# Designs tried in a protein design run: peptides against a protein of PDB entry 8BZL. Part 300

Target 1, 228 residues: chain A of PDB entry 8BZL
Amino acid sequence: SYDRAITVFSPDGHLFQVEYAQEAVKKGSTAVGVRGRDIVVLGVEKKSVAKLQDERTVRKICALDDNVCMAFAGLTADARIVINRARVECQSHRLTVEDPVTVEYITRYIASLKQRYTQSNGRRPFGISALIVGFDFDGTPRLYQTDPSGTYHAWKANAIGRGAKSVREFLEKNYTDEAIETDDLTIKLVIKALLEVVQSGGKNIELAVMRRDQSLKILNPEEIEKYV
Target 2, 242 residues: chain B of PDB entry 8BZL
Amino acid sequence: SRRYDSRTTIFSPEGRLYQVEYAMEAIGHAGTCLGILANDGVLLAAERRNIHKLLDEVFFSEKIYKLNEDMACSVAGITSDANVLTNELRLIAQRYLLQYQEPIPCEQLVTALCDIKQAYTQFGGKRPFGVSLLYIGWDKHYGFQLYQSDPSGNYGGWKATCIGNNSAAAVSMLKQDYKEGEMTLKSALALAIKVLNKTMDVSKLSAEKVEIATLTRENGKTVIRVLKQKEVEQLIKKHEEE

## One batch from the design tools (peptide; made by RFdiffusion4, then SolubleMPNN)

Design b1_p27_3_s3 (from b1_p27_3, 16 letters changed)
Fold by OpenDDE base, seed 5:
Structure b1_p27_3_s3 (fold): chain B 228 residues (1-228), chain C 242 residues (1-242), chain A 27 residues (1-27)
Amino acid sequence: as target 1 above (228 residues)
Amino acid sequence: as target 2 above (242 residues)
Amino acid sequence: SYEKEREERYATLSEEFKERLDGILYD
């Protein structure tokens, strides 16, 4: 009975809808984020785009602003709502504060949005986790993760989605200062991490790279193959 | 009041939205709708199930709706839900036109409706719309376009796709026969007939059971045309002769 | 209840259909 109540605690103190939303995230394809020294990298498992589907309409990695991008895992439609709200906030912040958002700020905004949907009657949680990466105005690279509960933390590296456990285990073993010493090594680390769960090599990986004072760059398949 | 909140679309223990999945199942039993993008146009082909001789109104189309001068859609699922959504699409398009003095881009119209669909999967006291849509359109940004949206509020662009009854089989056939970059509207029409002939649960495909609309560009204007029954008959006949 | 009947009907859905839905709904 309690599991049918959207925003009610179980007798043992659980929010089942939040936990179940986390299960929805696990149905999403894998996304990986890694913070390097002067680079942030997002890697995602390419969903086998149906042969007849337009690739331009399938975006797992998106820009929130010039200095921030996000990857998600879970319900695609839910993600679109969060992304749009975040983009509006980024623009609003630029207008009101005259500076771009910090990665932490926009993460906190997204987290707060998610949290409200866990507490408000008549709303279900968002079925998404997000990896949010970017650079603060001071040039510091940042990586944050949010989950359906609205919790957020800063990470050196993390993963979300179906293969997240295996990828995290790989990152825990292989994330060292040496492994991220250069931009290229950082990219290689992300690729290697994704290859733990992706069978067909570089063709099924999408990579986005943001360097200091540079715009988000999505690598083409040929560029990815150079790192494999 | 509380009883309506209990019917909100909620997550299952496995992270599924059962009400969305049930809506998609219901759509799977609806009449087939097919969309095909060609180099020189885009088409919708839909199964007409309600051929009632007693219908007073010669419905120009049961399942294909003109949204504006540059877009049309086809629906699979609950008719009442479809009417609500198609009206909303028209309103969104009109509001945009009034605000910006230009037609709404195709994808923006699709996304606007998809946000509404998504909301009906997340907010209390609401149920998902039991409707999937195919959208055809033209805009100056991407030219001819075909989109599909489902009850979840998800959407995608397609070269060819199908919704409704036997959609999976239809999509498989489309994948086999669709030639990227070489598809003319004429060949697309032939392909539509071929696929419908195999996927519709009818012994023989007849023109009375099929609605086809084409969207083309003529003299810098979008032309949306529903094919006459005689034209559809000719397409069927041609298919039977091959 | 109508809801229980729906759940029972859903349980009869093929795994193939469920997998297809997963591919549509989640990324």
Scores: peptide ipSAE 0.327, ipTM 0.735, DockQ to the pose 0.640; fails the geometry check
Fold by OpenDDE base, seed 1:
Structure b1_p27_3_s3 (fold): chain B 228 residues (1-228), chain C 242 residues (1-242), chain A 27 residues (1-27)
Amino acid sequence: as target 1 above (228 residues)
Amino acid sequence: as target 2 above (242 residues)
Amino acid sequence: SYEKEREERYATLSEEFKERLDGILYD
């Protein structure tokens, strides 16, 4: 059957393996991204780390470069491959162009990588969506999303993973210029959005904050609780 | 035109990779392997299933493999796949040493193999490796370490974990008895025997059916030691007396 | 078909096992 082949068109024009990869994304825990005025914030549902697991090895948010970070939802192993390739590209760009990548550039690179895996015979699509945030060298905050198809768009706010629908609905209602007027309000918006789907409050949330001309900061649980 | 068998590395309608899940199911029937991290060392304990009477007494570690001077691993799953992966680990470690004139960091070696495993889940005409691994090691960055990897190419660091037969029950026992910050290698060995005694499908635990390796630091050097049968017997006896 | 056989075999896996795998494979 066409739905069980490598990524080929069905008679009705569907790429079933891409659609099924999107279902894999829905099995991932929720991630949310919000662009503020001078801040970008990523929030993720912290998966219950097994009691004996090293938390260091469980990361949903990763730096791609000093000015770009990424959250993902879906297949963890697939994400690692994408992250590594993106990191290499960021470093290569610095060497060849002598400037850091723009957030759009690295998003487009990741999107192109994903797209190639939808068109290459003998490869399945990546089972991940990603939220990519950061600052361009001109100081402009950016948020992008990419999916298994290789499609990407710029967003003010968005969510991916299991609870993405509910989180997006919340953001559509609550994302206003007033709600992002300050850095603290922007962080609070992300937390409130995640609390729509995350049980037990701030203990199950991880937050990454990037401010203009500052390095990526992962908030500790105590810092998160101040916003709850 | 090599018809790439498009059937091996495809998503189900629900977004699942059936071949990866089947590989993990197969590993669930393999001999039990335990890993426990202590303050002063790390250990692997593995079930020996093939006690062939005709095997020469050569103390060959059947399930525990030395990778380099600072790392060892144990395997659960298909033996042939395990041999391929352990050889690849050794090659990766050796190439790194030659290139950088220092041992490969533990997590970097684990990640390198996990990238290979992941590729076998994404490229057509390949099947997932039917193997999970436990890694023990020491490096200057993180000290003593324990990692687990699965057929998907995912991995994690652990204080204690189990793969193979009855792994879920073993992990539950480890969660109950593992005391964070207070685990000595001696206590870890005792815990390993306790868990294996309950999780192995044997009426009585014997030293011939258990392989144990420890990784310690002595005089600024890593020491990987497979316990002698007599040492394992003493551990079992001590457990039976408690 | 080989594909139908795969689906049937997959259906034999316990829900507990599937949930555990979801926890390992996806994030």
Scores: peptide ipSAE 0.337, ipTM 0.780, DockQ to the pose 0.740; fails the geometry check
Fold by OpenDDE base, seed 3:
Structure b1_p27_3_s3 (fold): chain B 228 residues (1-228), chain C 242 residues (1-242), chain A 27 residues (1-27)
Amino acid sequence: as target 1 above (228 residues)
Amino acid sequence: as target 2 above (242 residues)
Amino acid sequence: SYEKEREERYATLSEEFKERLDGILYD
């Protein structure tokens, strides 16, 4: 039996393994999420894919269901576990409840999973934060963020990863009703936000867009250049 | 004094998993393994370090493992860990075949093992596996494939890659010489020999020190073949003449 | 302490190696 708690309180009340997992997130490339009026947009800093690596296997943005997608920052292997568990839950929900998950529901599921790994003996926290975006069945766009602790909150816009501070500062200044008035403006806002930390324009950015009643669309480089 | 459990992978103050990093460092000292994807096949080339005259001539490659009819792998790292993981791969593939009456897709097999690897980095009382793997395979979904996985449980698809000793230098050479879309199995074999000749810490590359397996499709069937020593000798000779 | 030994061992790793690993392990 594992008799030592991995995640324990310090004398001053800190959960060091959770805090250190948050440091792991900061080692990840930047991801940005923005909720528009009728659109949700995820933007990520492209990891330098090695010339000989298959791009298919390098994904920072993943679909969880038809109406929900997620970007992460931190440990890639940990992210895969979370994504797979979330996908199974989305499918299970469709079968048992006969409706797609709400974005909040699946966020709460992921958050609960993370939280359990902070409290369970013999388990370390997940070294990932996630931006979860999508549409509820009523057509409401949603953006949520989760961290290694298992906390989650709804956001208008947020960022995670190594450049998150600078991106958040940009969004705090530039996120207005006018800036998200149209789908195109919302996309432009995400690009501009990422350009605060990403060197060399549209080539190092990946964008995923989900509109109401539409599937996730990953923009190609040519489509991104139209917004730059 | 906070005694970290030596058997538990935990985060450092900087967000690092030291045990995973140490495992990866250890793999850097293992024998070199190369994988190259071609248009008409995929290959593994592995350094054979244990050339003991008293070793029973194993009919099968010592470093390259057949997983099923459509997949093989090569390993860099701790041999005992490699044996456990390769056996698990075979079991996963067999269970899938029995359940679905079709071969497991290549990436699904890789991910199934990677989930196990990841678990050994997250659950207490476990250490990371000290093994990186190269996987070659064919399936109806993506055709010929090459994957690499590491102790973290991370994996990726590759056109060409290297693990083990001097892997960084090998990857650099592969990047320089790999011709995307134009790689034949023949050219891939030549490239493998070229890279191994430069990256192996040997005065002269010999066929006894290299194992090569190819995976091809013939008449709608996957053929996994370990090259005979004479065939490897011919490849080396050809390289020396160029 | 075991922690100190771990820190000392980690300090022996090159910065180049650490950077390479960061690129492999994190995204």
Scores: peptide ipSAE 0.319, ipTM 0.756, DockQ to the pose 0.714

Design b1_p27_3_s3 (from b1_p27_3, 16 letters changed)
Fold by OpenDDE base, seed 4:
Structure b1_p27_3_s3 (fold): chain B 228 residues (1-228), chain C 242 residues (1-242), chain A 27 residues (1-27)
Amino acid sequence: as target 1 above (228 residues)
Amino acid sequence: as target 2 above (242 residues)
Amino acid sequence: SYEKEREERYATLSEEFKERLDGILYD
């Protein structure tokens, strides 16, 4: 009965709608993020795009600002709302503070937004987790994760979505200083991690790379195949 | 206050939004709508179920709505919900035109409505709209476009797609017969008739049961045209002869 | 009932999952 209400505490202290929103995330395709020395990499499992679907309209990796990008898992429509809010905040920050947001700042903003939707009457939680990567003004690469509860943490590497457990297990074993010593090695690490859960190899992977003082680059399939 | 909370779309233990899924199920029982993108145009074809001979109202189209000079849509699902959403689309398009002194890009109009749809799945006291839409349009950014949106507020661009009754079968047929890069509006019309003939639960396809609209560019202007019954009859006849 | 079915589905959630959630929410 308690799980039918807007997000309320159960007698045992659980927020069922938040827990169930996390289950929604697990239905999403896998996303992985890795922080290298001077690079951040996002990789996502390409959902089997219907043959007649325009691939342009199906993106799991999006730019929030010039220095920040995000991958998500879970409800696509919910993600769009979060992305739009984050983009507006990034622009607002540039106008008011005259500097781009830090990756932590925009992560905290997104987390706060999510948290409010767990506490506000008449709102369900967002059914998404996000990996947020980018560079701070000082050139420091950052990776953060947010979940439906509005919690966030900094990571060296992490994964979200249906294959996240397997990908995380791989990363825990293989993320070393040597494995991220170069940009190319970092990219390879992400690809290898995704290949733990993605069928049919590199054709079903989308990769986004952001290097220090460079714009977000989405790799084409031919570029990805060089790392496989 | 509590009564409104009970109507909020909530997650199941498995992370599913059942109210959205039920809305999609309801749409599956609605009349079939097809959209096909061609090199020289885009079309909507919709099943017309409510043919009352005594309807004095010359409905140009029951299921196809002109949104602005560059866009039209077709609806599958609850008629009342459709009317609300199509009106909102027109208002959004008009507001944009007034604000920016240019027509709203197709995807932006679709997204704006999808944000509304999403809100009705997240905010208390609201139910999802029981409507899926196909959008056809032209803009200077991407040319001819076809979009589909569902009750969740999700959308996607398509070369060809179908919503409503037997949509899965229709999509399968479209996948088989759609030739990417070689699709003319003429061939798209023929394909639409072919698919409708197979997916509509009618013994014989008739022009009175099908609405077709085309969107083309003529002399640098978008032209949205609902085909006359005679034109549809010719398309059906041609299909029967093949 | 739909309620009973929902409760049964919740009961199928692993204890590991619940513990993980507890850690996220309370840590």
Scores: peptide ipSAE 0.054, ipTM 0.732, DockQ to the pose 0.052; fails the geometry check

Design b1_p27_3_s4 (from b1_p27_3, 15 letters changed)
Fold by OpenDDE base, seed 3:
Structure b1_p27_3_s4 (fold): chain B 228 residues (1-228), chain C 242 residues (1-242), chain A 27 residues (1-27)
Amino acid sequence: as target 1 above (228 residues)
Amino acid sequence: as target 2 above (242 residues)
Amino acid sequence: SFEAEREARYATLSEEFKEAIDEILYY
């Protein structure tokens, strides 16, 4: 059947391997991104790390550069490949252009990489979606999403992974200018959004915050509890 | 040709990679390998299945491979695949040493191989490696380390873990008995014997069926040592007396 | 067919196994 072929068009015009890669994303835990006025926030459902596993090696949020971070949902090994390629590009850009990448630029790079894996014979799509957040050099906060197809769009707020639908529905109702008026309110919005799908409250949430002209900060559990 | 495309790991309608899952299932039937991290060292313990008296090459170990002066690994799965991957690990480590004039960090070596493993799950004409690995090592960044990798190219750091036959039961036992922050290499060795005795489908654990390697630091140098059969016998005897 | 055999084999896998694999492969 066409659905078991390499990434080819079905007679009805579907790319089944891309669609199935999107199903792989839904197997990932939930990630949410919100763009505030002077802040970008990533929140993720924390994976139940095995008691004897080193938490250092379990990352859903990663820095791509000083001004850009990414959360993903889907195949962890695929994500590592994308992250590494993106990091190399960020450094290359700094060397060749003498400026950090814009969030749009690196998103487009990642999207192009994904797209090539949907078109190249003998390659399967990446089984990941990503939320990419950061600040442009002009201080503008940005949020982008990419999917396995290599499409990308800018968002005010979005979610990916298994609980993404419920989180998006929450954000559609609750994302207002008032809800993001302050950094703290923006963080609270992310937490509330995640609590729609995450059981046991703040202990199962990881939050990353990037403020204007500041480095990425991963909040510790005690800091998260202040917002719950 | 279309036949190479049929070997390409593709997504199911559910977003699953069947060939990766089948490789992982196959590894579940392989000989058991354990890794335990202690405060003063790290160890690998592996089931030795091929005890043929006519094996002429007394290899240092059948299941445990020295990668460089600071790292070793054990393998569960297809032996031929394991040989390819362990050789690649050695090459990667050597290239790094030549390029940077320092040993490759443990996690970096693991990730380099995991990128290869991942590629074999994504590129056409390739099948996943039917191998999981446990890595033990020391570096200046994180000290003693234990990693596990699977056919997907995923990996993780562990305090204690198991791959191969009865791995789930072994991990459960490790979770019960592993004392975080209090684990000595001596206690880790005892724990390894305890777990292997329960997870190996043998009536009685014997030293001939177990390979154990320890990685320690002595005088600022890494020492990788495969335990002698007599040493393993003593560990088993001690366990039987308790 | 080889494809049918694959499907049949996959169907024989326990749900517990599938869940365990999902926990390993996906995040």
Scores: peptide ipSAE 0.336, ipTM 0.779, DockQ to the pose 0.707; fails the geometry check
Fold by OpenDDE base, seed 1:
Structure b1_p27_3_s4 (fold): chain B 228 residues (1-228), chain C 242 residues (1-242), chain A 27 residues (1-27)
Amino acid sequence: as target 1 above (228 residues)
Amino acid sequence: as target 2 above (242 residues)
Amino acid sequence: SFEAEREARYATLSEEFKEAIDEILYY
């Protein structure tokens, strides 16, 4: 059947393997990104870590460089490959161009990587979407989203994964200039958005915050509870 | 060609990788392997299934492989796939040592192999490896470590875990009996015997059917030791007396 | 076909197993 061939067009023009990779993303836990005035925030639904599992090895948010971080939803092993390639590109850019990547640049790199895996007959698509946030060298906060097809767009706020629809609906209603007026309000917006789909409050949420001219900070559970 | 596409690991309509899931199912029928992290060491315990009358009486490890001076692993799944992956682990570790003049960090070795596993789930004309691994090791960064990896190329760090036959039941038992922060290597060995006795499909646990390796630190050096049959017999006897 | 056999085999897997795999493979 056409749907079982590696990323070929169906008679009606569908790329089934790309569509099915998007279904793989929906199996991932929810991630949300919000761009504030001078802050970018990633929030994720924490996976229930098994009692005997090391929490250090279960990460949904990762740094790509000092000025860029990423959250993903979907296949964890696929995500690791994308993250590693993105990190290498960030370092390469620093060496060759002598400046950090822009958030758009690294997003485009990741998108191009994904796209190549949709067009190469010897490869399946990546089963991940990503939210990429950070600051450009000029201090501009950025948020981008990528999907398995290799498309990417800039966003004010967005969500990926299992609860993404509900979270996006919340953000569409509640993302205003007033709601992001301060760093704290921006963080609260992310938490409120996640609480639309995450049960048991702040204990099941991980938050990463990047402020202008500051390094990535992952909030501890106590810090998160202050915003709930 | 059309035949190439049909044999490649592809997504189902539901976003699943059937070949990865089938590999994981196959591993569920393999011999049981346990890993337990203690404060003063880490251990692997594995079921030995190939008791052939013609096997040389020489003490050999069937399922536990030394990777370098600081790491060992156990395998559950297809033996030929396991041999390829364990050889690759040794090569990766050796190349790192030659390049950097220091042992490869434990997690870095695990991730290097996991990237290979992942590639075999994404590239055309490849099938997933039908193998899960438990890794034990020591490095200067994190001390004693235990990792598990699966055919997808995913991995995780663990205090205690199990792969192979009856792994779910074993994990449940480990969750009940493992005391975080209080686990000695001695208590870990006792726990391993307890869990294997309940999870192995044998009427009576015997030392000939169990391989146990411990990894400890002595005088600033890593010591990887496979327990002798007599030592395993004593552990089993002690368990039967309790 | 190989594909039909694969689908048939997958259908024989328990839902509990599929859920356990989902917890391992996806995040």
Scores: peptide ipSAE 0.339, ipTM 0.791, DockQ to the pose 0.736; fails the geometry check
Fold by OpenDDE base, seed 5:
Structure b1_p27_3_s4 (fold): chain B 228 residues (1-228), chain C 242 residues (1-242), chain A 27 residues (1-27)
Amino acid sequence: as target 1 above (228 residues)
Amino acid sequence: as target 2 above (242 residues)
Amino acid sequence: SFEAEREARYATLSEEFKEAIDEILYY
């Protein structure tokens, strides 16, 4: 059957392995990204860390560079490969161009990497979607999404993973200029969006905030509870 | 050419990697390996299944491998795959030492192998390794550490965990009895014996069926030692008296 | 085939096992 081959077109023009990789993404916990005026926020559903597991080894949000962060949904091991390659590219760009990458540039790099794995013989697609946020050198906040196909788009707000549909529906209704007027309101919007799918409130949410000219900040549970 | 494509790890319609899952199932039938992190050390305890009387008492750890001066691992799964991966771990650690003139950090060694494992789940003509590993180590960054990795190339740090046969039951017992912040190596050894006694499908736990290694720090040096049979017997006896 | 036998065995695996695997593989 065509569905068992390395990513090939079906008779009806489908790339089944890409579609199935998108199903792998839906098995991941929910991630949400929101672009504010002078802030970008990533929120994720925390995996219930098994009692006795070291939490430091369970990461859904990671820095790619000082000005770029990424959240993913799907296969954890696949994500690590993408993250590492993106980090290397960010450093290479700084060395060769003497400026940090734009968020679009690194997104395009990741997208191109994913696309190659959909077209190369002897490779399966990456089983991950990613939300990539950060600031360009001019101080413009950016949010991009990539999927297993290697497509990418810029967003004001978006979500990936198992609860993405419900979170997107919430964001479509509640993302307004007033809702992102301040940094705090933007953070609240992300929390409210995640609470559509996350049970037990702030204890199961991880939030990452990047402000203009500031490093990535991961909020602690106490800081999150202040916004609930 | 087409025959190799049929063996490539591909997604199911539900987004599952069946070959990875099948590898994990196979590991579930392997001998039990346990790891416990203590305040003053870390240990591995593994089931010995191949007690051949004709095996010369070559203290060859069937399942516990020294990787470098600061790390050891135990393996559950396909022996041939285990040998390949343990060799790669040693090579990675050695290359790092030669390049940087310092031992490789524990998590970096684990990650390097996990990237190899992941590649064998994504590239055509490859199958997943039918192996899970427990890693114990010490480094200057995090001190004593315990890691677990699976065929997917995923890994995690643990205070205590188990792989192989009856691992779920073992993990449940560890969750009940592990006292965070209060675990000494002595208490960890006792806990390991307790868990193995309940999870190994044996009528009575014997020292010949259990391999235990400890990793400690003495005078600023890492010491990895495999417990002698007599030491294991004493641990078992103590458990039976309690 | 060995593969067919594995698939047949996997089909008999408990939902609990599949869920445990999902927790390990996906985030």
Scores: peptide ipSAE 0.278, ipTM 0.699, DockQ to the pose 0.598; fails the geometry check

Design b1_p27_3_s4 (from b1_p27_3, 15 letters changed)
Fold by OpenDDE base, seed 2:
Structure b1_p27_3_s4 (fold): chain B 228 residues (1-228), chain C 242 residues (1-242), chain A 27 residues (1-27)
Amino acid sequence: as target 1 above (228 residues)
Amino acid sequence: as target 2 above (242 residues)
Amino acid sequence: SFEAEREARYATLSEEFKEAIDEILYY
């Protein structure tokens, strides 16, 4: 059957392995990204960590470089591979071009990597979507999304994972220039969006913010509760 | 090792390459793209399907890509495959420019990509690209040109053609209305709107759902221009008044 | 086929087990 083979076209023109990889993304917890005026914010549904598990080892948000971070949804092991490749590319770019990557550049790199895994022998697609945020060297905030297919687009706001539909519907209604007028309002927008699908408020949310010329900041639970 | 079930695109007993045909089927579900060659220019008209409110206003056309100063293309099919191919086109064109200090001839660029497409139908462990392309360009050899390529690596020059959804119907309409030797860019634009209005599965054609690019020559330079939404609206309005 | 056997075997697993696996594999 075509669905059990390498990524090949079905008679009706479908790439079932890519579609199934998208289903794998839906098994992941929700992530949301919002681009503000001078801030980018990632919010994720925090996974319940076992009492004896080190929380440090369970990350849904990670830095790719000083000016770029990403959140993913889907297969954790697949995400690790993509993150590592992206980090290497960011460093390579700094060494070769003497400038940090643009958010678009690293997104395109990740997208191309994913696409190749949809067209390579003996490989399945990556079972992850990613939200990639950061600042270009000119200080422009960016948000991109990439899917298992290797498709990528720039967004003002977007969501991935199991609750993505509901979160996107919220963002479509509530993303306005007024709603992102300040950094605090932008953060509030992300929290409100996540609360559409996350129960028990700020305790189950992880937030990361990146401001112009600042490194990634992960908010602590107390900081998150101030916005709730 | 033989064990990699490199399900290579293989011939059927009837001599068909089913994976190529299935790729073409996938393209049939993509948004409509039109190309029309005129005496004084070439145009691409493409359906915009992904209108999301939260998309960042990226100045970049979703379906029409500038390849170099003298060429542009539109894509129908799998977006990720399209991104790979359009990037490759740009790289090929750039490498040629650097090597020869002149722009790559239009057909040569098309052929170079078609060789890649063909390779993905023949070499083990690869699937065909699920993408068809329309190319518009100008060069000193043939002037204004329009090409189409498909997943097989086949290509052809056209005076007018269509890829994507309802392409067969669009091509039929183009055959009826295209006047050889008398086609101006203005008339081509009108024809594009007419065909899109009939072939797009929309109740009413809107400027938000249509992207148009023109390629012309001005003062000995190629000008590639994406029409503004207002210009497209005017074209639609003019069509509605006729 | 090995794949068919795997799918059949997976279908017989408890929902609790499937959920536990999902928690391990997906984030």
Scores: peptide ipSAE 0.232, ipTM 0.572, DockQ to the pose 0.139; fails the geometry check

